Peptides against a protein of PDB entry 3S8F. Designs and how they scored, part 296

Target 1, 157 residues: chain A of PDB entry 3S8F
Amino acid sequence: VLTLFVAVPSLMTAFTVAASLEFAGRLRGGRGLFGWIRALPWDNPAFVAPVLGLLGFIPGGAGGIVNASFTLDYVVHNTAWVPGHFHLQVASLVTLTAMGSLYWLLPNLTGKPISDAQRRLGLAVVWLWFLGMMIMAVGLHWAGLLNVPRRAYIAQV
Target 2, 166 residues: chain B of PDB entry 3S8F
Amino acid sequence: DEHKAHKAILAYEKGWLAFSLAMLFVFIALIAYTLATHTAGVIPAGKLERVDPTTVRQEGPWADPAQAVVQTGPNQYTVYVLAFAFGYQPNPIEVPQGAEIVFKITSPDVIHGFHVEGTNINVEVLPGEVSTVRYTFKRPGEYRIICNQYCGLGHQNMFGTIVVKE

## One batch from the design tools (peptide; made by RFdiffusion4, then SolubleMPNN)

Design b2_p27_7_s3 (from b2_p27_7, 17 letters changed)
Fold by OpenDDE base, seed 3:
Structure b2_p27_7_s3 (fold): chain B 157 residues (1-157), chain C 166 residues (1-166), chain A 27 residues (1-27)
Amino acid sequence: as target 1 above (157 residues)
Amino acid sequence: as target 2 above (166 residues)
Amino acid sequence: KDLVLLVHNTSVAMLLYGMFVLPVEAF
């Protein structure tokens, strides 16, 4: 039980980021319980990418708690569940954050703003990446629960 | 103005922190529920046992694959299994249906996996340690053993077979 | 058959997620 308290600082950090997003959205004119979300700059791939990463990180974080549980880890350890968790954490949050950083960094380094076409392309890339990652992650987690082994090219399922 | 902004930020932070704490309890509750309703069961393991990986092939219960299956009771067997690069010994492992099987698994070289398809047997095998798992095969047939821990260039081809006889 | 079911169920789950969760969270 004490080991699970390691999750507390991580949760605090994650939801502090959410608090920052709510504040930003409300400053942009968003009102109500969910109106602040819509008010965020969803037309900017540099913003959308890391936010989608955060969304993918939510189930990943929950999975982290599961993986840290001694009794539950016995069920999921070295199954497809584990790479599913990793893809949510690394290939979702970290990768999308890197993509978002790139969309901000390149224009600033070159001094040239991105075109509207490039902006739209960036949005498409980020959303498609997120969608594909979520599909794969759900599949891997589900396969893991069905006892599909990790690091094997064959499975009974 | 700065004071108002600070107060607003604090309010949002407090709200989300409270939410985070609530979610922690939800996750704990979900874990408890999952454990309570999970039917796969936990395979009982023995106490931590140590073995010398440098001599395990030459002496002791793992040395002779022909003596690997030991009947310990009328319906009880102990099977001494070696996981090595790149296979299992003995192979196949032959056990009777309905008997309680205690697998004693170790490695003479590197860390391997011991994942038996169609069962909940899934353990890591460490050199110098003996992994103990207990299982009763209810259905006759062949069960494939898969190494699910990377162990070298031949890892992907490291398989074994358990044959359960009527 | 199990693989087909896995793909099917995964697809359905993601469609439901995309239809009912993502729009609320993102827009």
Scores: peptide ipSAE 0.016, ipTM 0.735, DockQ to the pose 0.077
Fold by OpenDDE base, seed 5:
Structure b2_p27_7_s3 (fold): chain B 157 residues (1-157), chain C 166 residues (1-166), chain A 27 residues (1-27)
Amino acid sequence: as target 1 above (157 residues)
Amino acid sequence: as target 2 above (166 residues)
Amino acid sequence: KDLVLLVHNTSVAMLLYGMFVLPVEAF
């Protein structure tokens, strides 16, 4: 009950953020149903990181609902599925948001803008993190569905 | 200008909120679909039964490993299993192939897991409660029991074996 | 299991590199 209760406001928040992104993209010249996405500042790691975090949070959130299901939990509980869910939530959304915050905060604290090289490296960092996280998460969820246990160093498969 | 922007933002928010609500129903539908199509073979939770974890080792059906496997009917057995720090009792658990096995699992100490490889048996074992799982082993052989709930320093080495005899 | 291990190790390596090496190089 509590998980489902939290799921509703979380979804509302996520889509509110999406609304803000759409508005921002349209202000930046994006048009059409999806053209606003391309207009967003994808060259800024401070922007990209939290957005990627949010993207990773989507399947994680869906998984949360699955985990909260009484019947579906019989399949996934205490399997590798659960760590997969955690990594999407914590190591994706939280961590990438933290990374993005740093890319915003440090230039503002120092008063010095990041160099182009630093910007590019920053983009590489957040994209590689996201990619690695998605691979790991998919692997863990897959392993969980194959009944690989959580908190065990061994696996049947 | 700010007011215009605010109004525009509100319009987008309303749209996305509507989408959010729609997606909520989609998720509910997907869950319902998944439940209907992918929950075959799930072992339902048994009746809630309680025991005293402080005496379960000394008296009752879990006290003697030699008496842990009880034939309750034709091709039906009940197995009284203890999950403890750090192992399972009895070990091995010997059951016949094709028999309906009712596992009655409890713990004398802390919370453990009871995950049987090669099966869908995966339950948490709480001190003071009896977990009931019904399963029929179709194939003979050895099935490893894994503790998938952290239970202390020896957790990683906590294993048991179910031997299914032909 | 080998595939799981490969995915795990590769992912961990990528994450560690991204978390501990690339940020240092970026600043």
Scores: peptide ipSAE 0.027, ipTM 0.714, DockQ to the pose 0.030
Fold by OpenDDE base, seed 1:
Structure b2_p27_7_s3 (fold): chain B 157 residues (1-157), chain C 166 residues (1-166), chain A 27 residues (1-27)
Amino acid sequence: as target 1 above (157 residues)
Amino acid sequence: as target 2 above (166 residues)
Amino acid sequence: KDLVLLVHNTSVAMLLYGMFVLPVEAF
């Protein structure tokens, strides 16, 4: 009965992170309802990567609520929907956070800052990863809703 | 000023927490709406029925595939299905069009899936438990059963067939 | 099915490129 309330801590965490981003953006000179977003350091792959991960985590989290629902799980269970869900959670948030951590860690460990070329390439990496992940995830969820089975090489559609 | 900064942080946090709570209720409401309006085909879980997987092949309603399809009433049938490594029994499953079919599915070995293409039948099959699914086939023809739960080296080739006769 | 496969496979290719090629070039 109270299964969906399990999402409360996760949502609180997510929106606390959002609050931190807003504060950071405003400290960097962003103003207004959305100006703080633009003020964030989008030129730093160490920042962009985990933030993109968080963005992917939003629909994934919503899907988690669906998957946890007893009745709705009958629709999505053991379909391509499920891989779509955990790819958003693991291959998006976790993986992008790991990628971002390297962009921070390696310069600190070596004592050498990344070059401008490396920075730009890093941005390309994380944005491309995010784009590919979102496309794949949408496709998997879509296939799941079409009753494409999980763990099968064939499908009716 | 540290004090001003602290107050600002708290204000943002409170706002976002309130938003978080609101979104939670929105999600709950959406789920409730979906359940209220789209309940067709959802079969609620019944009482847990258990069997001994070590003897299910030797005795009981699953033992003889020739006796797997049992007419229980006018236009009503119960089909006792075994999912095993790597196939289904009986195969094919033959049922009449328009009849109410109750599938009783279990496994003698490992966990399998029972996904019938073209239908909303999709259940896990656990050794020692009986999965019950009720369905009425409106269209005659062949329906493929797919195992959608990894069950070993032959998992990808584990298929069955339901033949719906006019 | 074909469209789903196309989208999926293309996405996988992009991910593989981003995972194995671009990072190597970056560092």
Scores: peptide ipSAE 0.024, ipTM 0.756, DockQ to the pose 0.030
Fold by OpenDDE base, seed 2:
Structure b2_p27_7_s3 (fold): chain B 157 residues (1-157), chain C 166 residues (1-166), chain A 27 residues (1-27)
Amino acid sequence: as target 1 above (157 residues)
Amino acid sequence: as target 2 above (166 residues)
Amino acid sequence: KDLVLLVHNTSVAMLLYGMFVLPVEAF
């Protein structure tokens, strides 16, 4: 009950953030239905990291609704599905947001901007992290649907 | 112009909120579809039953593993299972093929899992609570019971076996 | 040592852990 209730304001918040991004992209010269996305600062790891986190949070949030459903939870409970969900929520959104926050915070605290090399390295890190996390999450969800147990080193499949 | 910017932001927010609502309905529809097409084979939950975990090993239907399997009717059995640190009792659990089995599972110590491979039996076992699962084994053979709830240092080795006899 | 560099190095370590160790632990 609580999860389903929280899902609504969470979605509203997420899409409000998206609205802010659209506005920002259009201010940066983006036009059309999707042109504003391209206009966003994809060269900044402080931006890319939390955005990728949000993208990972979308399927995770959907999974949260599944996990909160009594009937569907019967299928996924204590299977590999659950850690898959958590990795999307924590290791994607929270972790990437934290990484992005550091890319913003440290230069501001020190007064020294990151070098171009550091910027490029940061971009590589966050993109590869996201990719790896998505692969792992998909695998865990798939395994969970195949009744692979959670917290066990052995499985039927 | 700050006013124009504010108005534009509101317009974008309205659009995205509409999209949000649409996605919500999509998710609801997906759940409904899943429920409509994949509800077969669900093991119904039994009534909530409480038991004293401090005495369950000494008195009652869980106390003697030799008497854990009780025939309750023609081709119907109740099996009283203890999940404990670190194993299951009785072990093995012997039941006939094709019989309707009601598992009554509880724990004398900590929370455990009861996951039977090859079946959809997958429940948590709480001290003080009796988990009830109804299942009919259609195929004879051995079915492994796995603990899928961390219960201590021996968790990884906590296994049981159900032997289904022809 | 530059703190930003430290964060990058740590992030790389975390990435490697996440991509090569975590999946093994998860399965």
Scores: peptide ipSAE 0.029, ipTM 0.715, DockQ to the pose 0.019

Design b2_p27_7_s4 (from b2_p27_7, 17 letters changed)
Fold by OpenDDE base, seed 4:
Structure b2_p27_7_s4 (fold): chain B 157 residues (1-157), chain C 166 residues (1-166), chain A 27 residues (1-27)
Amino acid sequence: as target 1 above (157 residues)
Amino acid sequence: as target 2 above (166 residues)
Amino acid sequence: SELVLLVENSSIAMLLRGMFVGPVEAF
């Protein structure tokens, strides 16, 4: 029960970010309940990367609640579930945010905008990264629930 | 201007915040429902049991592996297990099928894991603390114990065996 | 029958069981 209260600041942050995205999308002409999402700059890897990171962070955050629950943690602790959680939080959110930051930073540091080819390549990179991370994370979480141990080279499964 | 933008953002934030609070309420309600209908899922925290890791090998119930399995009732046993660098004792642990087994696990050296394959037994073992796990083996056979907490150079080879006898 | 068994043994089902009945009963 107390774990949910620990999650409150994270939820506040998440929904604040969501609010910012909705505002941005509506400023860009998005209308309706979901039209603002489509209006976001999905053609910019500097935007897409951190947003994908945030999307990965959502299930990771939910998993954090699970990991912090003493009853549920008994099920998942020191299993492949934990690395799955880490890959969502660190290798997805942090890494994709860093990648997105670079797509913004490099043009500014060099004084040269990225070419269209570079932009498309960047989009491909971040989407492929996200896809790969999601596949791996889902696999690790699944394996964890099947009692595959962490920090072991063998498993019964 | 900045003021208009701020007000607009604030409006959206209020909406999303309201949503978050609603979701929080839903989660609390679900927990309350679960506790009300599924009380068996609540595992009370036990009293912390401490032991001196420097003497646990020389004296006490963990000192003699040959006496590690203690019958405490007609179909109840307590097994005193040491996880150490790099193995378990006793090894194998022999217990009867269908008996209620209480594992009392501690370490004389560093933190180890105690993960029993084919079961839901999975605990960390801390020097100076006693981990208690209750389990009943319904199927006879061999169950491998795996250390799932890094404990040194021999971590990858740290295994034990529980033999459940008919 | 096979589908039911598959669903009952899915990771989601195990997670839900863990949430509702606790880890001991979930496995």
Scores: peptide ipSAE 0.015, ipTM 0.747, DockQ to the pose 0.036
Fold by OpenDDE base, seed 1:
Structure b2_p27_7_s4 (fold): chain B 157 residues (1-157), chain C 166 residues (1-166), chain A 27 residues (1-27)
Amino acid sequence: as target 1 above (157 residues)
Amino acid sequence: as target 2 above (166 residues)
Amino acid sequence: SELVLLVENSSIAMLLRGMFVGPVEAF
């Protein structure tokens, strides 16, 4: 039970970031319960990438609670569930954040803004990455729940 | 203007932090409740049983595969299984259908997995420790044991078989 | 009805059931 206290920093961070996004959206003219979301700079891959990473991190975090649960860990441990969790946490959040960071960093380091074509390409890349990761993650979690073993090339199902 | 913005941000952050903490306690409470009220399906961890991995092959209940299956009571058996690089012993493990089987699994060398296909038996096997799993096979047939913990070059081919007899 | 049946027999449902009844009964 005490293991769940590990979730405190993550939850604090998650909701703080969400609050920051809301505030930013409202400063950009967004109004209402959800209007601030639309006001966020969705045309900037440096913004979109880490935000998509955060979205993937949410179910991953929920999975973390499962993995930390004694009863549920017995079900999912060393199954395809675990790689699914990792891909949400690392291959989605961390990777997309890194990608987004590059879209911000490189123009600043070179002093040259990205072209419109580069911007559009960047958006395509991060969205496709996110989509692919979500498909794979869902598949891995599903397979894990069907008791497909991790680190094995063969399974009953 | 800056002061107003600062106060607003602070209020939002405090609100979300409070909510986060509240949700944390909710999650803890839910898990605690589940564990307290629904333990029938949980295989409790008993006292840690240890063995010497350097001698487990030479002496003790794991030493002789022919004596690995021990009847402990009416329709109750204990099976002493070794997971090693790269296989299981005894192999096959023969048990009767409908019997309560207690698997006592250990390793003489490195960490292995013990994943019985078609069942929920899935444990890691550590040298020096005994993994205990209780299961009753309701259907006769062959059940494949899969190593799901990387244990070396032959890991991918490390399999065993449980034969459940009518 | 079919949707409910599908959801109840889904892997996610099995996971949730395992949370309440334990892994042995969930499978």
Scores: peptide ipSAE 0.011, ipTM 0.732, DockQ to the pose 0.036
Fold by OpenDDE base, seed 3:
Structure b2_p27_7_s4 (fold): chain B 157 residues (1-157), chain C 166 residues (1-166), chain A 27 residues (1-27)
Amino acid sequence: as target 1 above (157 residues)
Amino acid sequence: as target 2 above (166 residues)
Amino acid sequence: SELVLLVENSSIAMLLRGMFVGPVEAF
């Protein structure tokens, strides 16, 4: 019970971030239950990157609960499942947030705005990164459920 | 304008927090339901068994690989396995088909993994602790043991074999 | 029927079931 309560602050944080996104979207003219999502600045890689990271973090967080569960951890521990979890948490959220931060920070530090070409390239990079990470993460989780061990170059399957 | 924005932000935050709390209650309710209706097939954690890793090779049940397989009943065996850098002993581990096998696994050096392919046996092996796993092999043949915990330069080559005899 | 079997035997279903009944009964 106590372990599960550890998830509460994380969920609160996640929902607070969601609240911020909703507010931002509505400020940009979004209306309705989902209209605010479309109104967000999806043309800005500095925005898209961390948001995609957050999207990847959701299933990763769910996986965290699984990994913390005594009974379920028996199934997934030291299998490819764990690397799958890590790639969602670190290689997706953290990495994409870093990418997004750079897309914002560098123009501000140099005083030079990014060109349209750079912006489009940035969007391509973060979306391709996200796509690749999702494919890999799904594969790793699937492999883990098939009892493929981590830290081994061979498997029973 | 700034005040209005601040109030709006607070309203959204309060809404999402309320949602969060509602979800919390849902999760608690689900847990309560599970506890009330299901006995978690929790493998009872056995008593923590400790061993001295510095002497485990010299004395005790792990010291002689030739005596590692001990019959404890008509169709029950205990196998004392050492995971070490970089292998397992005994190797191969020979057990009869259909017998209940209790693996007692420990390490004299560093943390290792004990992952048996084709089975649900997957445990970490810590120096100073004895990992206990119970399993019955229904099919004869060879089962590969894989170290799935990094243990040094030879980790990738650390394999063992369980031979299940008819 | 085949679809039901597919869903029931899916990894996700087994994991979810495992949360309630434990891994031994779920798998």
Scores: peptide ipSAE 0.017, ipTM 0.741, DockQ to the pose 0.040
Fold by OpenDDE base, seed 2:
Structure b2_p27_7_s4 (fold): chain B 157 residues (1-157), chain C 166 residues (1-166), chain A 27 residues (1-27)
Amino acid sequence: as target 1 above (157 residues)
Amino acid sequence: as target 2 above (166 residues)
Amino acid sequence: SELVLLVENSSIAMLLRGMFVGPVEAF
């Protein structure tokens, strides 16, 4: 009940951010239903990182509702599903947001912009991190659905 | 210009908020559906029961592993299981195929898990609380019990066995 | 038919089946 109650403001926050992104994209020349997405600054790791975090948070948030459901939790509780959820929430959203924040913060603190090489390296790091995290998360959720227990090195599946 | 920007932002926010609410209702509907049609194979049985973890080994239905399996009716059994550091008792747990089994599981020490492979039986076992699960084994054979809650240095080796006999 | 297959093989469907028949048997 508590989680479901918190789900409302959480979703509102997330989609408000999305609204801001749409507005920004349209200001940058994006048109149509999806054109604003392409217009966003995908060349900036300070932008890409937290956005990828948000993308990972979508299935994680859905999983949060599942985990909070007393009926659905009977299926997923103490299975590999739970670590999968955590990695989407913490290792994706929180971590990528922190990474993105650093890409913004360091140039501001030093007064020097990042070099093009640093920018490209940052993009590579963020995208590879996201890719690896998604692979792991999908695997963990899959294993969880197969009733693979967490905190155990063996399972009958 | 600030006013114009504000107005535009509000328009997009309105759309995204509507989408957000729609998604929320989808999840709620899904939960409602599961509640309305739920027929899980494993049924949490009974009400909250409490026991004294400091005496559960010495007295009561968990004290003697040889008396842990109690026939309560025709084709009905109650099994009193202790999850402890680091194992289960009785071990093995022997039950008949097709019988309705009520597992009453507790711990004398720390929190453990009780996960029976190949079944929906998966509960945490708290000292001072009795976990109750009702299940009927339709297939004979051996079912492994795994602890899926970290309970100490020997956690990874904490296993039990349920033997279902024809 | 493709939509049916998509829904049937979705994680949500698997969760629902798992609740009724057990997660292992749901696959």
Scores: peptide ipSAE 0.022, ipTM 0.740, DockQ to the pose 0.036

